# Ledger of designs, part 27: peptides against a protein of PDB entry 4A54

Target 1, 94 residues: chain A of PDB entry 4A54
Amino acid sequence: MSVADFYGSNVEVLLNNDSKARGVITNFDSSNSILQLRLANDSTKSIVTKDIKDLRILPKNEIMPKNGTKSPSTNSTKLKSAETYSSKNKWSMD

## One batch from the design tools (peptide; made by RFdiffusion4, then SolubleMPNN)

Design b2_p14_1_s2 (from b2_p14_1, 8 letters changed)
Fold by OpenDDE base, seed 2:
Structure b2_p14_1_s2 (fold): chain B 94 residues (1-94), chain A 14 residues (1-14)
Amino acid sequence: as target 1 above (94 residues)
Amino acid sequence: SELEKKLSEKLLKS
């Protein structure tokens, strides 16, 4: 399994500075440890992985609307469906 | 979740 297996997943990233980013994983540069997210406004955010405090995969039913009239983004990962987080902390990595 | 752990591990170990 590689990070590439998660391409297309909707994630929420909590950074060390307590800022948050939500987006679809579009790329990962392993050499430089940079995770690339496509944001709702179709811009790209590059995150150095060492700056990541926590990460969660958004459930498929969680809507992440794109800019304009685009359809909401959903998880497109080929892996198992995201769990419901009703009983867990939103930043749990279980 | 286990999936999140796997992703986190891959990100941190790279």
Scores: peptide ipSAE 0.431, ipTM 0.862, DockQ to the pose 0.074; fails the geometry check
Fold by OpenDDE base, seed 4:
Structure b2_p14_1_s2 (fold): chain B 94 residues (1-94), chain A 14 residues (1-14)
Amino acid sequence: as target 1 above (94 residues)
Amino acid sequence: SELEKKLSEKLLKS
């Protein structure tokens, strides 16, 4: 079982600073220990796992409060998962 | 829940 098995799960994250974030798990960067959530306003939040105090999975029926904050029409910059395909594996066949 | 525990464990192991 990997973190990827939980992609799509709606979670509430309690951070060490006692702030909370709610969103859907969209990605996990294991190399950098970063959990990515999609928030109710369709924005993304990256959370360093070291900052996580607690995490709970929200029931499917739990209506995420639409924070009526005017979704700034921030162009959902699809955080292209920087798959830095460093294509420069120039395998020099020397 | 057990699932939460598993998720937490995976997150913490990284």
Scores: peptide ipSAE 0.412, ipTM 0.857, DockQ to the pose 0.110
Fold by OpenDDE base, seed 5:
Structure b2_p14_1_s2 (fold): chain B 94 residues (1-94), chain A 14 residues (1-14)
Amino acid sequence: as target 1 above (94 residues)
Amino acid sequence: SELEKKLSEKLLKS
């Protein structure tokens, strides 16, 4: 198995400076230890492998947010569970 | 994951 086996995979890279990069692996230069990612905006980012702290492979179904698409603010509409407090009308029989 | 480990190992060894 080689790095080339992962070409086309979406990855998230955590760098030593705690910054993150997400993209598709397009190339790896083993001689210079450079990983190339295609980003969501179709630009290319080159990362020196020594600067990588951690890496994860993103699932195929994870829609990479395109830079321009504002992640719809999931307004977590707090579904106020209408706790219908059943007011027990204690009908006091006389 | 195992795949991530393998990828990391390859990246670090190069």
Scores: peptide ipSAE 0.426, ipTM 0.862, DockQ to the pose 0.135
Fold by OpenDDE base, seed 3:
Structure b2_p14_1_s2 (fold): chain B 94 residues (1-94), chain A 14 residues (1-14)
Amino acid sequence: as target 1 above (94 residues)
Amino acid sequence: SELEKKLSEKLLKS
């Protein structure tokens, strides 16, 4: 069994600085001891294995939180259409 | 889990 057997697995990595990373294992560089993860935003993160404090494999059914694109709340500023009060200048000719 | 143990061992030995 090799690390490659776990490619495609979703994992949570706890680092020595107590930060966490979640992603899918995409590659492992054995020469440099670097684990590569694909994150939820489709970016990649390289982690040196010496910086790993703990690792867990996430169940397949856990939907990686896609960074919900905050739909830009289009503040539809309802431009209150200023009802131009057309003052009917009734010019009486009489 | 057993899988986590195996993965950790492989990562540490590399």
Scores: peptide ipSAE 0.429, ipTM 0.864, DockQ to the pose 0.071

Design b2_p14_1_s3 (from b2_p14_1, 6 letters changed)
Fold by OpenDDE base, seed 4:
Structure b2_p14_1_s3 (fold): chain B 94 residues (1-94), chain A 14 residues (1-14)
Amino acid sequence: as target 1 above (94 residues)
Amino acid sequence: SSLEKELSKKLLES
């Protein structure tokens, strides 16, 4: 499993400064440790991974970014598991 | 959750 298995997932990131960012995971730069999110206004936010305190995958009933996807779209088994998990979490199933 | 923990681990190990 890699970070790429979560591309397309809608997430909320809690940063060390207690600010939050919400968006769809679009890319991860492993060389520089940068997570890229697409936000609701279609802008891109780059987050240094060391600044991340916590992360959660948002259920489908949460606000989605414009032009974002509600779930990852790949044929990976692990990705399907992530999608299924997210769907279950919609009903508070962890 | 286990899924968020896995994602977090992958973010940190890179």
Scores: peptide ipSAE 0.453, ipTM 0.868, DockQ to the pose 0.076; fails the geometry check
Fold by OpenDDE base, seed 1:
Structure b2_p14_1_s3 (fold): chain B 94 residues (1-94), chain A 14 residues (1-14)
Amino acid sequence: as target 1 above (94 residues)
Amino acid sequence: SSLEKELSKKLLES
């Protein structure tokens, strides 16, 4: 298991200075030990891992304060079930 | 959670 397995997870990070950051994990630079978060305002925050005191994964159902960026409403186009009208051609044998 | 612990461990091992 790698950090990449957690990409897309919403997390709260507690830093050593007692500040908190919330965001979605977008990248991890293992060479430089930098965790990148996308914040609610669509900005990115880079956090040096040595500055992390604690981390929690937020449940999917916690309404992150949606700044009004419309989650793309996946218009579930209801596939209209094509009613195959089986027109029974009644071959009238006269 | 176990996942949080694993993630934390991976972040700190690097």
Scores: peptide ipSAE 0.459, ipTM 0.870, DockQ to the pose 0.118
Fold by OpenDDE base, seed 2:
Structure b2_p14_1_s3 (fold): chain B 94 residues (1-94), chain A 14 residues (1-14)
Amino acid sequence: as target 1 above (94 residues)
Amino acid sequence: SSLEKELSKKLLES
């Protein structure tokens, strides 16, 4: 698994200065350790990974205020979150 | 989440 597997994911990044950035991961420069986000206003923000304190992946259903620009449904290959079906084999003992 | 941890790990390892 690589960072590229997360391209297209909507994330919230908490920076070391306690500021937050929200956007879609568009690129990662591994040589310079720079994460690129596309923001809601279609601008791009470059974040040095060392400045990242925490990050969260926003669920697809969180209505980012759709500024009505339908981001073209790029076939986000739904990384099927392998719901580890914990097959709790409830062996119903008889 | 596990996914967030993996992403974080990948970001930091590079």
Scores: peptide ipSAE 0.459, ipTM 0.869, DockQ to the pose 0.102
Fold by OpenDDE base, seed 3:
Structure b2_p14_1_s3 (fold): chain B 94 residues (1-94), chain A 14 residues (1-14)
Amino acid sequence: as target 1 above (94 residues)
Amino acid sequence: SSLEKELSKKLLES
């Protein structure tokens, strides 16, 4: 088994500076000890393995939040209260 | 997990 067997896996990396990175493993450079992740914004992040404190593999069902999903603005349709106009039928019998 | 352990080992050994 090699690191290449994990290409395409979604991972969370905890770095020594306590920052976190989430992305898909796209490449590993063994000669330079560099792990490459594709992030949610389609950018690539290179991480030196000596800077990794901890790593976890995320389940496939965790949809990485794509930046662009505008939460549907619930247009509060103001239900215009139907003003019940009580038409008083004034039957004037002249 | 066992997979995380194996991945970590491979990253550190290379």
Scores: peptide ipSAE 0.457, ipTM 0.870, DockQ to the pose 0.086

Design b2_p14_1_s4 (from b2_p14_1 with E1S E2S I7L)
Fold by OpenDDE base, seed 2:
Structure b2_p14_1_s4 (fold): chain B 94 residues (1-94), chain A 14 residues (1-14)
Amino acid sequence: as target 1 above (94 residues)
Amino acid sequence: SSLEEELAKKLEES
């Protein structure tokens, strides 16, 4: 298996200095042994593989810090539940 | 490269 098989995967990288980086694997430079990550802010971080202590693939359900694309506040138009006036059919007894 | 193989292995083990 090659690093290229993981392109597009979201990963957490633990560096030898105990710092962490999170991003999507976009490229690997085999000549220079550099892993490229796209970060949440759309910037690119280059990491020399020798500086990597550990890495893990993040589950798809781990909310990448979505760039605060404000989920369009679906204005929950409070559909004012029209109180269905129970029309009490007053059966007028004749 | 040996480093690429090591990195690939780490990714496989995650």
Scores: peptide ipSAE 0.386, ipTM 0.855, DockQ to the pose 0.773
Fold by OpenDDE base, seed 3:
Structure b2_p14_1_s4 (fold): chain B 94 residues (1-94), chain A 14 residues (1-14)
Amino acid sequence: as target 1 above (94 residues)
Amino acid sequence: SSLEEELAKKLEES
């Protein structure tokens, strides 16, 4: 199997210095042994393969935190409790 | 390269 078979996969890379990087595999330079990741901020990170301690493919459901996506502030729409104004219709029969 | 094969193996094992 080739590294190219994993292009577009979201991965977590553990480096030899115990730092982590997360991104989508965009390219592998076989001549220089460099893995390229696109990060959540749309920047590109180049990682030398010899500096990689471990790799794992992330499940598709793990949304990479994009810097700018304001999690929709769940505006807690305070459901204004509909005050059931019991209009007591006082039918005054005078 | 031997490094590419090693990287591919790590990806296959995840």
Scores: peptide ipSAE 0.396, ipTM 0.858, DockQ to the pose 0.726
Fold by OpenDDE base, seed 4:
Structure b2_p14_1_s4 (fold): chain B 94 residues (1-94), chain A 14 residues (1-14)
Amino acid sequence: as target 1 above (94 residues)
Amino acid sequence: SSLEEELAKKLEES
């Protein structure tokens, strides 16, 4: 199994300094041993793999707080039922 | 690389 098999997975990375990073695995540079994550703000973070203490795949139901993506407000646009005002144009022909 | 294999194992075990 390769790191490439996990591309597109949302992961939490625990670093040796006890900091955490969350993002989607977008690339692994085998030459430089660098894991690339796309963060919630659409920026890319490069992590040297030697600095990784632990890694876990996040369940799909964990809503990563997308920074600026307005949660599509399910504007339940209450489809205000356009009351089809059947304006009966009573054209009173005189 | 041995490091890639280690990383892949950590991902597999999660």
Scores: peptide ipSAE 0.393, ipTM 0.857, DockQ to the pose 0.733
Fold by OpenDDE base, seed 1:
Structure b2_p14_1_s4 (fold): chain B 94 residues (1-94), chain A 14 residues (1-14)
Amino acid sequence: as target 1 above (94 residues)
Amino acid sequence: SSLEEELAKKLEES
């Protein structure tokens, strides 16, 4: 069996650093031993095979969580603190 | 490659 037999499969990859990646297998570069995954955001992640600790095929019924977690763009509306210009009315009594 | 075969085996076992 070859890696190509799994093209289009949704997988979870556990890396040696204990990080995880989820995506669809799109390609394997045999020359460089690189597994390519398409992520939920349609970006491609390249993973060196030696960095893979473990991997599993995700069941088709697992709705790939559309990480539509749009990171809320914290529009940090810098509320420019309206510096209340305290008009010191210096009443110069003449 | 031996690495490809190993990866394929891991996928098969999953």
Scores: peptide ipSAE 0.395, ipTM 0.858, DockQ to the pose 0.624

Design b2_p14_2_s1 (from b2_p14_2, 7 letters changed)
Fold by OpenDDE base, seed 4:
Structure b2_p14_2_s1 (fold): chain B 94 residues (1-94), chain A 14 residues (1-14)
Amino acid sequence: as target 1 above (94 residues)
Amino acid sequence: MKELEELLRKALES
């Protein structure tokens, strides 16, 4: 199984120094053993895999604390039901 | 979920 199968997954990485990083897996450099995470602030963190003590996948519903970047309010644009104004063209036949 | 985490760990070690 390739790490690429997990691209786009939200993960929490516990490092050997007991620090934690949370982000989305964006890339893995197998040659250098470097995992790349996109963080909540849209920055990229590179982590050497040997420094990883543990890794867990975060549930999709876990709101990554977005720094104040407004979740694109899915403005549920209430598709205002286009009231088909049946313009009854009263064709006044004269 | 545990299975996927283990798979990811294994993938990182490969």
Scores: peptide ipSAE 0.352, ipTM 0.820, DockQ to the pose 0.731
Fold by OpenDDE base, seed 1:
Structure b2_p14_2_s1 (fold): chain B 94 residues (1-94), chain A 14 residues (1-14)
Amino acid sequence: as target 1 above (94 residues)
Amino acid sequence: MKELEELLRKALES
């Protein structure tokens, strides 16, 4: 299993200094042991893995407070049920 | 979730 399999996952990282960071995993530099998180303010935080005390994966439904860009309410365009015009085949007897 | 967390931990430590 590769770290890349976790890209896009929401995580909470507890650091050795007892600070916490929450974000989406965007990258992992294996050579330098650096985890990159995208934070709620769209900034990027780089964390050295040796400074991580604990890490938990957050459920997908936890709405990270995106900065005030209101998720455009996908206006559920009510698919107007196309009224199947029952073309009454009027059998014209001719 | 616990399994995935452990897998991620292992992946980051490898």
Scores: peptide ipSAE 0.344, ipTM 0.818, DockQ to the pose 0.735
Fold by OpenDDE base, seed 5:
Structure b2_p14_2_s1 (fold): chain B 94 residues (1-94), chain A 14 residues (1-14)
Amino acid sequence: as target 1 above (94 residues)
Amino acid sequence: MKELEELLRKALES
């Protein structure tokens, strides 16, 4: 599996200086060890891989907060736990 | 997801 297999993925990168960057992977320069991210404002950020402390892949459904639009409060729709209907089959043997 | 993240990390280090 190559880095190119992750092109188009939304990621959050934690840097060694404890700063964070979020964006879509658009390119990787293997010769210079540079990861390129497209940010929410359509700008491009280049990150040297040696400066990366940690990386996480964001779920596809997470709408990257557009600049200035309030992140829609993910109304955690309480998935009502399907009450396990314990069908008490009372077999009343009359 | 964790496996994919690890794979991506490894790929970036290569």
Scores: peptide ipSAE 0.346, ipTM 0.817, DockQ to the pose 0.607
Fold by OpenDDE base, seed 3:
Structure b2_p14_2_s1 (fold): chain B 94 residues (1-94), chain A 14 residues (1-14)
Amino acid sequence: as target 1 above (94 residues)
Amino acid sequence: MKELEELLRKALES
């Protein structure tokens, strides 16, 4: 099993300095021992493997917080129910 | 899942 088998996996990386990074594994440079993660903001973070204290694979259901695409606030245009004023046209046929 | 994490760790150390 190679590191490439984990490409596309969501991971949480705990670094030796106790900082955390979350992202998708996009690449691994075996020559330099550098793991590349795509972050939620679509930037890429390079992490040296020796700086990794722990790594956790996240379940597929953990939606990386996409930059909250502001759900277009569908301005619920309150369709003001056009009160159909039934104009009683009294058609006086005389 | 723990097994996969261990495998990934081993793969990175390799």
Scores: peptide ipSAE 0.348, ipTM 0.819, DockQ to the pose 0.542

Design b2_p14_2_s2 (from b2_p14_2, 9 letters changed)
Fold by OpenDDE base, seed 1:
Parts: C-alpha cells; sequence; structure tokens
Structure b2_p14_2_s2 (fold): chain B 94 residues (1-94), chain A 14 residues (1-14)
C-alpha cells in the first residue's frame, strides 16, 4: 500500500507540537517526506512526515463543511453507441 | 479504521 492509495481521503493530523490539521490528502513528496493537505479554506498545508505524531482517517460521513467545490461531475458522456447503419448497398442486378 | 490508519502510517515511513 502506498500513500497515493489515500489521495482524496479526509484526515486529521496531530503534530509533535500538539497542533492539529484537517484536510484532504492531495499529494505526497517522497523525496522530501512532505504530505500535502487541502484545508477547508482551500489553502494547501505542507506537513513534514517526521512532525506527525498521529493521524486519523475521517469517515466519509463526517460532514466536513461542504465548501462547495463541486467535484467536477465527470459527466460520463454516454458515448452513444454509433448505430452502425449498415448501408444495405442494394445492388440491383439488373 | 485503526488498521487503515496503521497502513497509512506505514506507507508514510517508506
Amino acid sequence: as target 1 above (94 residues)
Amino acid sequence: MEELEKKFKEALKK
């Protein structure tokens, strides 16, 4: 399991200084060991993993205040199956 | 939930 498997999850992070941060996991920089969270105010917080004391994954039902960032409804454009109209070439053999 | 959090913590240490 990788950190990428948790992208889009809501988490509460407890830091070593006893401060807390809540947000959606948006990115992880493995080279620098930096976890990025999108906060409720749409700002991004970068957290060094060594500063993390504990973390909690929030259940989907915990109503984070819907800041109405409309997840772009991927309108599944129903690819209308192109009805291959078989043009019956009626070759009238005279 | 605790197991998932454990897996996440383990993933952060890799």
Scores: peptide ipSAE 0.553, ipTM 0.886, DockQ to the pose 0.718
Fold by OpenDDE base, seed 3:
Structure b2_p14_2_s2 (fold): chain B 94 residues (1-94), chain A 14 residues (1-14)
Amino acid sequence: as target 1 above (94 residues)
Amino acid sequence: MEELEKKFKEALKK
């Protein structure tokens, strides 16, 4: 299995500084260890893998960034911004 | 941790 198998997946990344980023995986540079996420505003965030503390793959029924390749288009739910944010909430992986 | 996230983490190390 490669990172490319996860392209189009919506992920939440916990960074070493305890901030979180949420986005759709669009690319991975294995040579430089850089994961690229498309955010809700269609911008791209590059994350160095060494800065990743933990991550989870969001189920398809959860809110996804706009223009997600495998994302359902929803009109009824306000999309949570796929941005880096800090929360004091307990991190858990299902 | 789900198996899928484990596989993804392992893929990131390659």
Scores: peptide ipSAE 0.543, ipTM 0.886, DockQ to the pose 0.629
Fold by OpenDDE base, seed 4:
Structure b2_p14_2_s2 (fold): chain B 94 residues (1-94), chain A 14 residues (1-14)
Amino acid sequence: as target 1 above (94 residues)
Amino acid sequence: MEELEKKFKEALKK
C-alpha cells in the first residue's frame, strides 16, 4: 500500500508541536517526505512527515466544521494533477 | 479505522 492509495481521504494530522491540521490528502513527495493537504479554505498545507505525531482518517460523513464558507461539496474532487506549469521564462539577453 | 491509519503511517515511512 502506498500513500497514493489515500489520496482524496480527509485526515486530521496532529503535529509534534501539538497543532492540528485537517484536510484532504492531495499529494505526497516521497523524496522530501512532504505530505500535502488541501484545507477547508482551498489553501494547500505542506507537512513534513517527521513533524507528524499522529493522524486519523476522518469518516466521509463527518461534517467538517463550517467555518462560514461553503462546505466543499464532496463532488469527486478531480485531483487536478498539478500541471507543473513550467513557465520557462526564457531570459533572452540581447 | 485504526487499521487504515496504521497502513497509512506505514506507507509514509516507505
Scores: peptide ipSAE 0.554, ipTM 0.885, DockQ to the pose 0.594
Fold by OpenDDE base, seed 2:
Structure b2_p14_2_s2 (fold): chain B 94 residues (1-94), chain A 14 residues (1-14)
Amino acid sequence: as target 1 above (94 residues)
Amino acid sequence: MEELEKKFKEALKK
């Protein structure tokens, strides 16, 4: 399995700084270890894979990244910017 | 950790 198998998937990434990014996987640069996400505001975020603490693949029944999409966090906030958001809530991956 | 996320994380390490 390659990263390309996940293109178009909606993911939430927890970064080492405890910020989160949510977006659609659009590209992966294996040479530079950079994952590219399209965010809710249609901007692109490049994430260095070493900065990824954890991630989850969002189910298709979950709201896709769009303008005004609420964070999956308990204190759900609308993501209108290209910037990541920080969650004070516990993060777990199963 | 879900198997799919595990596979993705492993794919990112390649």
Scores: peptide ipSAE 0.553, ipTM 0.888, DockQ to the pose 0.639; fails the geometry check

Design b2_p14_2_s3 (from b2_p14_2, 6 letters changed)
Fold by OpenDDE base, seed 3:
Structure b2_p14_2_s3 (fold): chain B 94 residues (1-94), chain A 14 residues (1-14)
Amino acid sequence: as target 1 above (94 residues)
Amino acid sequence: MEELEKQLRKALEE
């Protein structure tokens, strides 16, 4: 199984500095150990694999907040920018 | 850790 099998998957990455990144896997450079995520703002974030502390694969039904399409105005708890998902999710490597 | 996440982690280390 390769990282390419996960292209298009939405992931949350916990970095060694305890910051979080959320995005869709678009590319992986195995030679340089760089994972590329497309963020909610359509920008690309490159993450060095050595900086990854933990990762979670998000269910397909979690709509990444695209800036433009009004998901229905139910009380959008301002999920802070796709760059720092600060939710106290218990990271379990079990 | 879910099996799929484990497989992704393994694939990132290859």
Scores: peptide ipSAE 0.606, ipTM 0.904, DockQ to the pose 0.708; fails the geometry check
Fold by OpenDDE base, seed 2:
Structure b2_p14_2_s3 (fold): chain B 94 residues (1-94), chain A 14 residues (1-14)
Amino acid sequence: as target 1 above (94 residues)
Amino acid sequence: MEELEKQLRKALEE
C-alpha cells in the first residue's frame, strides 16, 4: 500500500510540536519525505514526515474541506470506513 | 490506531 492510495483522504495530523493540521492529502514526495495537505482555506501545507507524531483519517461524512475534490474513485479497495474512532483515544499511539 | 491509519503511517515511512 502506498501513500497514493490515500490521496483525497481527509486527515488530521498531530505534529511533534503538538500543533495540528487538517486537510486532504494531495501529494507525497517520497524522495524528500514531504506530505502535502490541502487545507480548508485552499492553501497547501507541506509536512515533513519526521515531524508527524500521529495522524488520523477522518470519515468522509465529517465536513470535508469544502473543495470536494472528488475522492479519486480509486478502485473499490474498500477502504473500510474508518470505523467510529472512539472519540476518547483521539491521539493514543496505541 | 486503526489499521488504515497504521497503513498510511507505514506508507509514509517507506
Scores: peptide ipSAE 0.597, ipTM 0.903, DockQ to the pose 0.518; fails the geometry check
Fold by OpenDDE base, seed 1:
Structure b2_p14_2_s3 (fold): chain B 94 residues (1-94), chain A 14 residues (1-14)
Amino acid sequence: as target 1 above (94 residues)
Amino acid sequence: MEELEKQLRKALEE
């Protein structure tokens, strides 16, 4: 299982300095061991994994302030299949 | 610690 499986999860991270960060997991840099959280104010916080003392996954039912970032309505542009009307050009070779 | 939290912690250490 990878950290990517947890993208979009809301977590509370306890840091070694006893500070807490709450946010949605948006990215993980495995090369540098950096976890990125989107905070309630829409800012991004980068956390080095070595600085994590503990973490908790918050249940979906806890009212995260839905920053109503309107999920872009996937306008399913119904690409109407252009029916290629084969214009039978009846070229009468007279 | 819930199993999912344990899995996330493990994934962060890999």
Scores: peptide ipSAE 0.610, ipTM 0.905, DockQ to the pose 0.638
Fold by OpenDDE base, seed 5:
Formats: C-alpha cells, sequence, structure tokens
Structure b2_p14_2_s3 (fold): chain B 94 residues (1-94), chain A 14 residues (1-14)
C-alpha cells in the first residue's frame, strides 16, 4: 500500500511542535519525505514526514470547517413563487 | 489508531 492510495483523503496532521494541519492529501514526495496537503483556502502545505507526530483520517462527511469563509451563502434563491396571476380576464361580453 | 491510519503512517515511513 502506498501513500498514493490515500490521495483525496481528508486528514488532520499533528506536528511535533503541537501545531495541526488539516487538508486533503494531494501528493507525496518519497525522495524528500514530503507530504502535500491542500488546505481549506486552496493553498498547498508541504509537511516533512519526520515532523508528523500523529495523523487521523477524517470521514468524508465531516464538513471541513471552512475557515471563517462564509459558507457561500446558499443564495436560497427564494424561488419567488411567480404567482402566475392567471388573470382570468373573463371578458364578459355583455 | 484505525487500521487505515496505521497503513497511511506505514506508507509515509517506507
Amino acid sequence: as target 1 above (94 residues)
Amino acid sequence: MEELEKQLRKALEE
């Protein structure tokens, strides 16, 4: 099993300095022992594997806490129910 | 540690 089998997985990495990084595994450089994560802001963070204290794989359904980037306001397009005023113009021909 | 996490850790150390 290779790191490539985990590409696309969302992970939380605990570093030796007790900092945490959360992102999607996008690449691994085995020659330099560098794990690349895509972060919530679409930036890429490179982590040297020797600096990893621990890691966990996040379930797919765990909404990455979007950093305070406002969830794109689901413009609930209020489907203005176009009240099709069916103006029944009942032309009463008197 | 979940088995999958263990496998990832192992793969990172290979």
Scores: peptide ipSAE 0.611, ipTM 0.905, DockQ to the pose 0.616

Design b2_p14_2_s4 (from b2_p14_2, 8 letters changed)
Fold by OpenDDE base, seed 1:
Structure b2_p14_2_s4 (fold): chain B 94 residues (1-94), chain A 14 residues (1-14)
Amino acid sequence: as target 1 above (94 residues)
Amino acid sequence: MEELEKQLKEALKS
């Protein structure tokens, strides 16, 4: 399993200095061992893997205080199915 | 959930 399998997961990271960071996993640089988290304020925090003491995955239902990040309004463009009126040209032979 | 956390931790060590 790779870190990429956890992209989009909300996590709490405990660092070796006992500080905590919470965010969504957005990227992992394997070459430099850097985990990137998107924080609640939409900023990105880079964490060196060696500085991680512990990590937990937060349940999806934990309402992180939604600072009003506009959930992308999926404008469900209701594709109005153009009712193709099949005008049956009934050629009435009168 | 604990198993997923373990897997993530292992993935981060690689």
Scores: peptide ipSAE 0.627, ipTM 0.911, DockQ to the pose 0.734
Fold by OpenDDE base, seed 2:
Structure b2_p14_2_s4 (fold): chain B 94 residues (1-94), chain A 14 residues (1-14)
Amino acid sequence: as target 1 above (94 residues)
Amino acid sequence: MEELEKQLKEALKS
């Protein structure tokens, strides 16, 4: 599994200096070991992986205290699986 | 969720 599989995930990162950062994973530079987070104020924070002490993935339902910016309503388009009603037209040929 | 966090942590170290 790659870090890219977690793009869009909301995470809390605990740094070695005991500071915390919360944001959405937007990018990872594997060559430089830099994790990029989009913060609640729409700014970007770059974190060097070696400075990460711990990390947690926040559940989607955890209302990040949105400072007033409406979380983009991920219209979970419930792709209602169009139940293809295969109407088996039982052509009752009499 | 703990397993996913573990996987992410491992991915960050690779």
Scores: peptide ipSAE 0.622, ipTM 0.911, DockQ to the pose 0.719
Fold by OpenDDE base, seed 4:
Formats: sequence, structure tokens, C-alpha cells
Structure b2_p14_2_s4 (fold): chain B 94 residues (1-94), chain A 14 residues (1-14)
Amino acid sequence: as target 1 above (94 residues)
Amino acid sequence: MEELEKQLKEALKS
């Protein structure tokens, strides 16, 4: 299996300095051994894999404590499906 | 869950 199989997974990473990071796996650079996490504040954290002491996969139901930063209501801009008004150009041949 | 974590850890070592 590759790290790519875990993209979108919520993980908690314990670093060698005893700090913790929680986020969604968004990318992995195998050449540089860098794991990228999207954090709760929508920022990206890059972690060098050699600095990882331990890692756990969080269950989907674990409500990441929303730090009370108002998740900007991503107004799901309903991509108004461009109703392709097929204007039937009635090409009246005279 | 533990097996998946193990697999991820192994994948990260590659």
C-alpha cells in the first residue's frame, strides 16, 4: 500500500519533540519524505517523516474539536448548473 | 484500526 491510499484520512501525529499534530492527509512527497496535513484551521502543515515518533488514524466520527473559530460557512455556492439554454436557433431556410 | 496504522507507518518509511 502507498500513503496515497490514506489521503483524506484524519490522523494524529506524535513528533519526536513530543508535539502533536492533527489533520487530514492531503499529500506525501516520497522524494523528500514530507507528509502534508490539512489542519482544522485549513492551514497546511508539512512534517518530515523522520520526525514522526508515532501516528494514529482517527475514527471518522471523532469530531475534531472545532476550535471555536467560526468555520466560515462555506456558502456552498451552489454552482448554478449553467442551464444551457439550447436556444433552438430555428434556422428558417428561405 | 491497528493494522491500518501499521500499514500507513510502513508506507511512510518508503
Scores: peptide ipSAE 0.626, ipTM 0.911, DockQ to the pose 0.717
Fold by OpenDDE base, seed 5:
Structure b2_p14_2_s4 (fold): chain B 94 residues (1-94), chain A 14 residues (1-14)
Amino acid sequence: as target 1 above (94 residues)
Amino acid sequence: MEELEKQLKEALKS
């Protein structure tokens, strides 16, 4: 299996300095041993594989902690279903 | 999931 098979996977990378990076795998440079992650702020981070101590694949449903950018509250604007007022104008001809 | 992580780690070393 190649690293390319994991493109689009959300991962948590533990580095040798005990720092962590979370992001989506977007690219891998095998020649330079560089893993590229897209972070929550849409920036990219390049990680040299030799600096990786451990790696976890995060479940798809785990909402990446959006850094303090307020997840746009999808205000599910409850589209008030415009009650189609079926104006049954029952014109009762008296 | 653990097996996939293992496979990814191995792939990164190659």
Scores: peptide ipSAE 0.626, ipTM 0.911, DockQ to the pose 0.739

